# Peptides against a protein of PDB entry 3J47: the designs that were tried, part 76

Target 1, 121 residues: chain A of PDB entry 3J47
Amino acid sequence: IRLTNQLKSLKGLQSKLKDVVEYLDKVINKELPINHTILGKLQDVFNLLPNLGTPDDDEIDVENHDRINISNNLQKALTVKTNDELMVIYISNLVRSIIAFDDLIENKIQNKKIQEQRVKD
Target 2, 26 residues: chain B of PDB entry 3J47
Amino acid sequence: NAQYHLLVKQGDGLLTKLQKYGAAVR

## One batch from the design tools (peptide; made by RFdiffusion4, then SolubleMPNN)

Design b2_p19_8_s3 (from b2_p19_8, 12 letters changed)
Fold by OpenDDE base, seed 2:
Structure b2_p19_8_s3 (fold): chain B 121 residues (1-121), chain C 26 residues (1-26), chain A 19 residues (1-19)
Amino acid sequence: as target 1 above (121 residues)
Amino acid sequence: as target 2 above (26 residues)
Amino acid sequence: DELLELSKQLLNLVHELLN
C-alpha cells in the first residue's frame, strides 16, 4: 500500500513536471505568459522533495545502500533538472520584462515625436 | 550551482536597471 | 537616446545569459 501510493505520487509528480516543461517551452517560445501559480506549486513540490529523501537513521542493511544512492542520485538529478527549468522560467520572465520595456520606450519615443510634430504645426 | 547563481545575479541586475528606467520614464 | 542605449544593453545582456 505505501509503495503503491509513493509510485502514484511519483507518477503524478512526473506528469506535473511534464506539464511544467511543456508550459516552459511555450513560455520560451513567447506563446503564453508565465503562470505564477504553476511556478509556486512547482517550488512547493521541490521544497517537499528533500524531506522525502531523508531516511530515518535506524536500519543499516547493506543491500539498501545501493537503492538509497540511486534514489539520492535520481533526486539530485531531478532537482538539478528542475532548477534548470526554473532558471529558464526566470530568464523568460526577464526577457518578457525587457521586451515590455522596449515597447514602452518605443511608445514614449513615438509619443514624443507626435508632440514635436504638433508643436511645429 | 555557481553559474546558476551568476545568471540569477545578472538577471536581478537587469531587473534593477529596468526598474530604474521605468521610474525615469514615468 | 540614453534610454534606448540602456534597453539595447539589457537586450544584449539577456542574449548573453541565454547563450
Scores: peptide ipSAE 0.346, ipTM 0.876, DockQ to the pose 0.077; fails the geometry check
Fold by OpenDDE base, seed 5:
Structure b2_p19_8_s3 (fold): chain B 121 residues (1-121), chain C 26 residues (1-26), chain A 19 residues (1-19)
Amino acid sequence: as target 1 above (121 residues)
Amino acid sequence: as target 2 above (26 residues)
Amino acid sequence: DELLELSKQLLNLVHELLN
């Protein structure tokens, strides 16, 4: 019973992760705005993932252990892939923020130069 | 994992510098 | 001059993040 619930939860997580990836691709392509709530929920999922992968050691048949290991490896691979995608989005947002800030700085420098020239005239 | 944490740490350092600059421009 | 130097530092930091 617990293993079946874990497998169902993992499949649900995989589906949600796919939906997040699709959303993130749309955000990267500027088709949709970044939803901070989705990002926060995804981070929460990642922080909980290590706790979801510990089967209680007591009564798992060797065949279930191999399937669990394959599922854990797939989950780890999916986790790594999703972490990489989240990282790319984070970096992209950071770069956009820095560029916008640089433009703001340049505008302030120009305004200061214009003000200094007006005081000299 | 280590490379990811390093990249995040570098990004956080950049954000901190950006915040300091924004405060100096005010 | 200080503002220009800060902008230059920011640009360098962006380049470090992109590379």
Scores: peptide ipSAE 0.324, ipTM 0.849, DockQ to the pose 0.079; fails the geometry check
Fold by OpenDDE base, seed 4:
Structure b2_p19_8_s3 (fold): chain B 121 residues (1-121), chain C 26 residues (1-26), chain A 19 residues (1-19)
Amino acid sequence: as target 1 above (121 residues)
Amino acid sequence: as target 2 above (26 residues)
Amino acid sequence: DELLELSKQLLNLVHELLN
């Protein structure tokens, strides 16, 4: 029962992660703005992922050890994928910030030129 | 992982430059 | 002139991020 619930939760996470990737692709393509709620949920998912580095020292039978190793490998793969998605979001936010600052600089340059022209007239 | 860290480092460098520009624009 | 140089540097950073 616990393992089945963990697998179901992991499948749900994988589906949500896929949705986030699709959203990120749209953000990269400038089709949609970055949704902070999706980023927050992805971070929450990452934080809720059990630390892959605590081997529970429990004497779990060889069949359970293989299942745990498969679960841990899948969880590692999902963690890597989640990190890649977070990186894409971060870069997209960074690019958006840079564009916004470029626009701010350009607006300031234009305002300065207008003031200089008013002083010459 | 290494490519990720490199890309994040590059992004942080750009953010730092952006912050300097934002401060110079103020 | 300094503001124009800053804008150029920012544009270069955007290009570096996009490439």
Scores: peptide ipSAE 0.345, ipTM 0.859, DockQ to the pose 0.071
Fold by OpenDDE base, seed 1:
Structure b2_p19_8_s3 (fold): chain B 121 residues (1-121), chain C 26 residues (1-26), chain A 19 residues (1-19)
Amino acid sequence: as target 1 above (121 residues)
Amino acid sequence: as target 2 above (26 residues)
Amino acid sequence: DELLELSKQLLNLVHELLN
């Protein structure tokens, strides 16, 4: 039962990670805005992941040490991957803000030129 | 983690500069 | 590393726009 639940949770996490990657690709391609609610929920899931891997302290069997190390390494790898994904989202937002700012500057320059032409006429 | 925080800090600094420039152009 | 490099390029582009 416990092993089956862990496998199900891992599959669920893998599916969610895939959904995040697909969302990130759409955000990079400017197809979708960043949903901060989704990001917040993802962060919460990752903050809970460290606690999901602590087996209850009751079975001191030496064979579990290798499994615990593998689980910790996987968790660390997942945390790194998530940080990279969050970084891509942040950079994508920054790029969008810059582009919007450039467009604003260009529009202001054009408006100023139009005003200067109207004063000369 | 440290590299991520550094990148975020740099991006926030950039965003602040952009905001200041945008306010000056208004 | 590639993502960090892209962020640096973006920072440089903004500096060019501000000058």
Scores: peptide ipSAE 0.347, ipTM 0.875, DockQ to the pose 0.047

Design b2_p19_8_s4 (from b2_p19_8, 11 letters changed)
Fold by OpenDDE base, seed 3:
Structure b2_p19_8_s4 (fold): chain B 121 residues (1-121), chain C 26 residues (1-26), chain A 19 residues (1-19)
Amino acid sequence: as target 1 above (121 residues)
Amino acid sequence: as target 2 above (26 residues)
Amino acid sequence: DSLLELAEQLRKKVHELLD
């Protein structure tokens, strides 16, 4: 039950994230007008993401464009890293569930054999 | 991405086999 | 690389149980 709920929640999040990406792509392609409410919520989500792109206060005059690219690359790298970590956790939980299920099946088989033996005696 | 999808597919395959085995043991 | 290796180990264990 708990694992199923977590999986469902993760799938829901994935679906929502996909919808957001598709929406952003449409906005970038100027196919749809920017919905300010959705954009605002998305901005809030991005603002809640750790500001990984604030380089330390050192005044290096790196042109604004390079800062944006570095910030985007760092954010992307961290997103990928987080995704990989979540994937590993997911796989680990899946394997644990499989092992537990196998043990349950084996226990059930053994119990059945014991019961059959008791009926024969 | 390709490696991720491969891992997911392998996991799904294992889960399916596990489900079949569980159903057979019932 | 360590995470990938762990995933592969888990996959192998699952295969051993399901085969």
Scores: peptide ipSAE 0.298, ipTM 0.868, DockQ to the pose 0.061
Fold by OpenDDE base, seed 1:
Structure b2_p19_8_s4 (fold): chain B 121 residues (1-121), chain C 26 residues (1-26), chain A 19 residues (1-19)
Amino acid sequence: as target 1 above (121 residues)
Amino acid sequence: as target 2 above (26 residues)
Amino acid sequence: DSLLELAEQLRKKVHELLD
């Protein structure tokens, strides 16, 4: 039962990670804005992941030690991957904000030049 | 991790400069 | 004029980050 639940949770996590990657690709391509609600939920999931891999201390049978180590390594790898994805989203948003601000500044400069020309004429 | 922190730091630096420029344009 | 120079520097840095 516990192993089946772990496998189901892992499959669910893999599916969610795939969805996140697809979302990130769309964000990078400027096709979609960042959904903060989705990001918050993903962060919550990742904060819960370290707790999902701690088996209760009581049944340390020696044969499961290798599986536990593999699971822990996989969880760490998934955490790193998620952090990388969140970083890409953050940088993408930052770049968009910078571009938008640059355009705003340029527009203000142009408007000022037009006004100065009108006053001179 | 190190590359991530570097990228974030560079982004924050650009944002700060942009904010200063925007404040000066206002 | 100083503001224009700052804007150009920002554009350059943004371009460097995007490349």
Scores: peptide ipSAE 0.273, ipTM 0.854, DockQ to the pose 0.064; fails the geometry check
Fold by OpenDDE base, seed 5:
Structure b2_p19_8_s4 (fold): chain B 121 residues (1-121), chain C 26 residues (1-26), chain A 19 residues (1-19)
Amino acid sequence: as target 1 above (121 residues)
Amino acid sequence: as target 2 above (26 residues)
Amino acid sequence: DSLLELAEQLRKKVHELLD
């Protein structure tokens, strides 16, 4: 039950994340109007990501644009790395769940065989 | 990306098979 | 009996996918 629920939750999360990505792609492509509420929530999610590159508010000089781009590239690289790590963890957990389920099934089959043999004796 | 999607698809297929088996063993 | 056979087939497929 717990493993099934975790798997269902993970699948649900994956589906929701896919929907968010599809929505963002549509917004980037200007196929849908920018929803400020959704963007605000997404910004909150990104703000929960470690702020790597914001230097202090004071000198917004044009040189900050290159640093912002570098920071954005670093943030992007870290996001990709995090995604890859999460994918590896997901696959590992999936494999572990499959193995555990296979063992459970085998144990149930063996128990049934033992019960059938006891009835025949 | 394509490899990841393939792995996810294979995992989902296995999960579905496992669910069917679990239901059958009940 | 049919259920057991299905379980065995599934086990084989899972084993093939895991190995």
Scores: peptide ipSAE 0.255, ipTM 0.834, DockQ to the pose 0.119
Fold by OpenDDE base, seed 2:
Structure b2_p19_8_s4 (fold): chain B 121 residues (1-121), chain C 26 residues (1-26), chain A 19 residues (1-19)
Amino acid sequence: as target 1 above (121 residues)
Amino acid sequence: as target 2 above (26 residues)
Amino acid sequence: DSLLELAEQLRKKVHELLD
C-alpha cells in the first residue's frame, strides 16, 4: 500500500510537471496567452527554490541577461539534482519494501513449519 | 538517465521474483 | 553518491535473500 501510494504520487508529480512543460511550450509558441496567475504560481515555485543568489538589483546593466541565464542554468542544475535525489530515495524505499516482504515470506514459511511440527507431535 | 533506467529495471525484476515467491507461499 | 551507494547495497541484500 505505502509503496503503491508513493509510486502513484511520483507518477502524479511527473504528469503535473509534463503539463507545466506543455503549457510553457504553448506559451513560447504563442498558441496560448500568458496566464498571469499560472505565471505567478510558477514564479512562486521558483522562488521557493533556494535563492540562487539574489543578483544585487543595483546594476541593471546588460550583464543581467547573462546572469539570468546563469541563474536559470543553476536552477535547472538544482532541479535535476533534486529529482535525482528523490529518485534515489524512491528506489531505496522500494528496495526496503522488497526486503520487508521477503522477511514476511520467510516468517510465514517458518510459522508453517512450526505448525506442521506441532501437528505431528 | 541510462543508469537510472537500469536500476529501475533491476528493481522491477526483483519485485517480480518476490511476487512469485509470495504466491508460492500462499 | 552516498544515496546511490545505499541503494546498491539494499539491492544486493534483496538479491541475496531471493537466491
Scores: peptide ipSAE 0.320, ipTM 0.870, DockQ to the pose 0.059

## One batch from the design tools (peptide; made by RFdiffusion4, then SolubleMPNN)

Design b2_p20_1_s1 (from b2_p20_1, 13 letters changed)
Fold by OpenDDE base, seed 2:
Structure b2_p20_1_s1 (fold): chain B 121 residues (1-121), chain C 26 residues (1-26), chain A 20 residues (1-20)
Amino acid sequence: as target 1 above (121 residues)
Amino acid sequence: as target 2 above (26 residues)
Amino acid sequence: LELVLLAKKLAEELEKLAEE
């Protein structure tokens, strides 16, 4: 019963992680804007990851320990990669927002100059 | 890590410049 | 202009880092 519940929770986490990766790919492709709520949840998952890797020293058979460690290391590596991709997307969108804002400011300055010229004529 | 932090720092610097410019145009 | 150029350069560096 306890082991089956842990396996079910792990499968649920894996499915959610897949959904996040799919969302990230859509954001990379500019199909969707960055959702700050998804970013925050991913950061929370990352902060919890170091707590998932503390081996409490209880007797787990060597063959299961290696498979669990490899799976945990792979999952950690995939989560790190996903976080890095997410951060790159975040900064890329930030930079794009900055460029767009600069262009808007420049346009506003030009429009003000044009209005000032029209008032002098 | 270091390149990433450098990139973030450059982005923050740009954001700060943009905020100052936006405040000057208001 | 200079700020937009800096922002574009930063975006390009970010894109390069994403490809690595």
Scores: peptide ipSAE 0.358, ipTM 0.874, DockQ to the pose 0.046
Fold by OpenDDE base, seed 3:
Structure b2_p20_1_s1 (fold): chain B 121 residues (1-121), chain C 26 residues (1-26), chain A 20 residues (1-20)
Amino acid sequence: as target 1 above (121 residues)
Amino acid sequence: as target 2 above (26 residues)
Amino acid sequence: LELVLLAKKLAEELEKLAEE
């Protein structure tokens, strides 16, 4: 029963991680906009990962430690990679927003100049 | 990490310039 | 113009980091 529940939970986590990667790939490919709520939840998961790897739980048997440490290090590395990809997407959207705002400002200046010329004529 | 912080700093610099320009055009 | 150029350069540097 306990091992079956752990295996089911791990399989559920693996499926969720796959869905996150698929979502990130769609955002990178510009197929979907960034969802800030998804980004925030992924950051929360990343902030909880250091709590999963704190060496202060001295109670887990040394012989299973290498496989669990390799799995935790791999999961940590995958989460760091996912966080870096999310940061790249976030800054790319920030840059696009900046460009769009610059163009809006320039259009406003041009419109004001045209209106001032019409008042002088 | 260091390259990321550099990119973030450059992005913040652009955002600040854009905000100043937006305030001057207002 | 200069801000747009800087923004484009940042986007390119970020894309390069995503490919690594």
Scores: peptide ipSAE 0.342, ipTM 0.872, DockQ to the pose 0.046
Fold by OpenDDE base, seed 1:
Structure b2_p20_1_s1 (fold): chain B 121 residues (1-121), chain C 26 residues (1-26), chain A 20 residues (1-20)
Amino acid sequence: as target 1 above (121 residues)
Amino acid sequence: as target 2 above (26 residues)
Amino acid sequence: LELVLLAKKLAEELEKLAEE
């Protein structure tokens, strides 16, 4: 039981890491608006979280079951929190990139106006 | 969940406005 | 200008959500 739960937790973490890597690769390749891919992967993580809580095996002592359930709920909550933090960082970086792009466009417009004035003088 | 979806939707709206502005300046 | 103001407001709302 303890070894099986650790192996299941490790497999869940491995799947999540694989999903994060696949997301990062899709972002680098510019194939999708980054927000839809994040949302899809977050939904996949949320759909996998309930399935981590069903042990399909009969009859084991009540005292070990409560500690394992509390640990699993805490690990689920920490996983959700970590995903939310990663999303906030991602959106913050997107907003910064938007501001930098707006400033670049404004600079390009100003440079064009300066060039048009120099041709009239 | 609902606040997260709202925040993502606002981010997508801002990205779309930026793309339109970038296309108008090219 | 208006787009930059909207982007800044969104960034502030995101930062507030990260602190909660």
Scores: peptide ipSAE 0.370, ipTM 0.874, DockQ to the pose 0.046
Fold by OpenDDE base, seed 5:
Structure b2_p20_1_s1 (fold): chain B 121 residues (1-121), chain C 26 residues (1-26), chain A 20 residues (1-20)
Amino acid sequence: as target 1 above (121 residues)
Amino acid sequence: as target 2 above (26 residues)
Amino acid sequence: LELVLLAKKLAEELEKLAEE
């Protein structure tokens, strides 16, 4: 039962990661705005993932321990991968915001120069 | 972890420069 | 201009880290 639940959770996480990657690609391509709700829910899932691995102290046979460790290591690796993907999203958005702000500043400078020229004429 | 923190720090540095520039244009 | 270049450079470094 526990292993089946871990595999199901892992498959669910993998599917969600794929959806996040697809969303990232669309955001990178400027096709869609970032859904902050998806990002927040993903962060919540990651913050809860460390707690999903607490073994209740019931006698799980030593043979299951290696499979559980492999599953936990794979889940940890997938968690790291998804954290890296989220980081790339965050910084890509930050860079876009920076570029947009720079363009606004430049436009303001140009508008100010145009007004100064109009006052001299 | 360390590379992540370095990248975040660089992003924050860029944001700070942008904010200073925005304040100087105001 | 310089700020946009810095932002682009940062974006490229991030993309490189995403591919690793």
Scores: peptide ipSAE 0.354, ipTM 0.871, DockQ to the pose 0.048

Design b2_p20_1_s2 (from b2_p20_1, 12 letters changed)
Fold by OpenDDE base, seed 1:
Structure b2_p20_1_s2 (fold): chain B 121 residues (1-121), chain C 26 residues (1-26), chain A 20 residues (1-20)
Amino acid sequence: as target 1 above (121 residues)
Amino acid sequence: as target 2 above (26 residues)
Amino acid sequence: LELVLENEKKAKELEEYVKS
């Protein structure tokens, strides 16, 4: 029963990680905007990961315990990596927005200068 | 985690400033 | 004119922030 529940939880987490990767790919391709709610949920998952590793005191064979621990550590590392990728995408989009805004300001300044010159002529 | 949250918060602050400036320029 | 000057000032402040 416990092993089956752990396997089910691992499969659920694997599915979630896949969904996150697919979302990140869509954001990279500018198909979807960054969803802050998704980011927040992912952060919550990461914060809960330390609690998922609480070994229940039951005598499970050392080999199975080691494999489970390795799998949990790998999953944590993958989650961190995914969060970092999402953060990089977010920052990149912010920077692009700032650059676009700077260009808009410059365009407005130039348009004003052109209009002032036309009034003087 | 704390550094990540700080970075996200700084990004959100920058976005807010950008939005305010954009509204002033329009 | 005052509004334009304020906007230009804010633009410069934003540029300085981005450069920092």
Scores: peptide ipSAE 0.342, ipTM 0.875, DockQ to the pose 0.043
Fold by OpenDDE base, seed 5:
Structure b2_p20_1_s2 (fold): chain B 121 residues (1-121), chain C 26 residues (1-26), chain A 20 residues (1-20)
Amino acid sequence: as target 1 above (121 residues)
Amino acid sequence: as target 2 above (26 residues)
Amino acid sequence: LELVLENEKKAKELEEYVKS
């Protein structure tokens, strides 16, 4: 029963992680806007990930130590990679927002000039 | 981690400045 | 305009930082 529940939870986590990756890919490809709430939740998940990899001090056989170290290194590498990806997405959105704002300002200036010309005529 | 947080903070600062400018142009 | 240009510059610098 307990082992089955753990496997189910792991499978659920894997599915969710896949969904996140798919979402991130869509955002990178400009197919969807970034949701800040989702991003924040993802960051929280990643901040909690280091705590998930600490096996409780239960008697883990010495043979698993190498596998655990490899798993921890992989987890750390994945965390770094994800942080980098999130950073790129954040910067990309910032740049897009700046460009959109610049265009808005230019449009407003043009509209003002048109109105001033109409008043003079 | 610290560098990432610093970068995020800088980006937030830029966004705030952008918002202020947008409000001033209105 | 100056503020916008400064923001664009900062955005480019940040992009270069992320790429590094």
Scores: peptide ipSAE 0.412, ipTM 0.889, DockQ to the pose 0.046; fails the geometry check
Fold by OpenDDE base, seed 3:
Structure b2_p20_1_s2 (fold): chain B 121 residues (1-121), chain C 26 residues (1-26), chain A 20 residues (1-20)
Amino acid sequence: as target 1 above (121 residues)
Amino acid sequence: as target 2 above (26 residues)
Amino acid sequence: LELVLENEKKAKELEEYVKS
């Protein structure tokens, strides 16, 4: 029963990952607009994914149970650090986007004023 | 973990608002 | 403009939270 439920959950995850890849390909090809909410949810999923150690690290995990626990704790700590760094980058990009939008708005206002002045002349 | 998820959620909400604003300015 | 200003406030709050 437990093993069957785990297999079902893994199959569900695999199907969902395939759907995500297809969505990302459509966004890259400009077939669909970028949805920031979807991207944020995907980032959350990636952060919840257990550290897929490099394929080389998974082979080492079979032999020493005590080393595995220490390695897992270190890997978890490194993952938290990486998540924090990604969060800072995300916020920085957000702030830059806001500034760029503000500049675009100001440029539009100025262009409108110039056009209005040309009509009065 | 909970604080991190809350922060991410707030950032996503902000991005959505920016996208809406950008669409309205176009 | 108001929407942009609100976003800037939220961005600053988020930065302070990450720094804490």
Scores: peptide ipSAE 0.399, ipTM 0.886, DockQ to the pose 0.045; fails the geometry check
Fold by OpenDDE base, seed 2:
Structure b2_p20_1_s2 (fold): chain B 121 residues (1-121), chain C 26 residues (1-26), chain A 20 residues (1-20)
Amino acid sequence: as target 1 above (121 residues)
Amino acid sequence: as target 2 above (26 residues)
Amino acid sequence: LELVLENEKKAKELEEYVKS
């Protein structure tokens, strides 16, 4: 149950992320007008992401384009790292579920043997 | 990417087997 | 049991790799 719920939640997140990417592509291609409400929510999501290297206050203006690329690379690296960690957690939970299931099977086999012995007595 | 997808697919296969076995034991 | 233990070992090795 818990593992299934986690997998369902992850699939839901993946679907939503795909929808966001598709929306952004349509906006970039000028197929859809910019929705300010959606953009605001996306900005909030980006603000909740760990501060991708706050460059020190002083040199804000000129290097914006290269900094955006570096920030995007760092964000991508963090996303990959997070995905790897989630994958490890998923595998660990799967293994725990298998072990618990094996124990449950053994317990059921033992209970059946005890019941069969009681019927023979 | 390909290795990641393969690992996820294997995990899904194991989960499916676990669910089938859980249903058979009930 | 052996397959489960092998999978657990692989999961631990992967966890150590991610932590490194």
Scores: peptide ipSAE 0.381, ipTM 0.878, DockQ to the pose 0.038

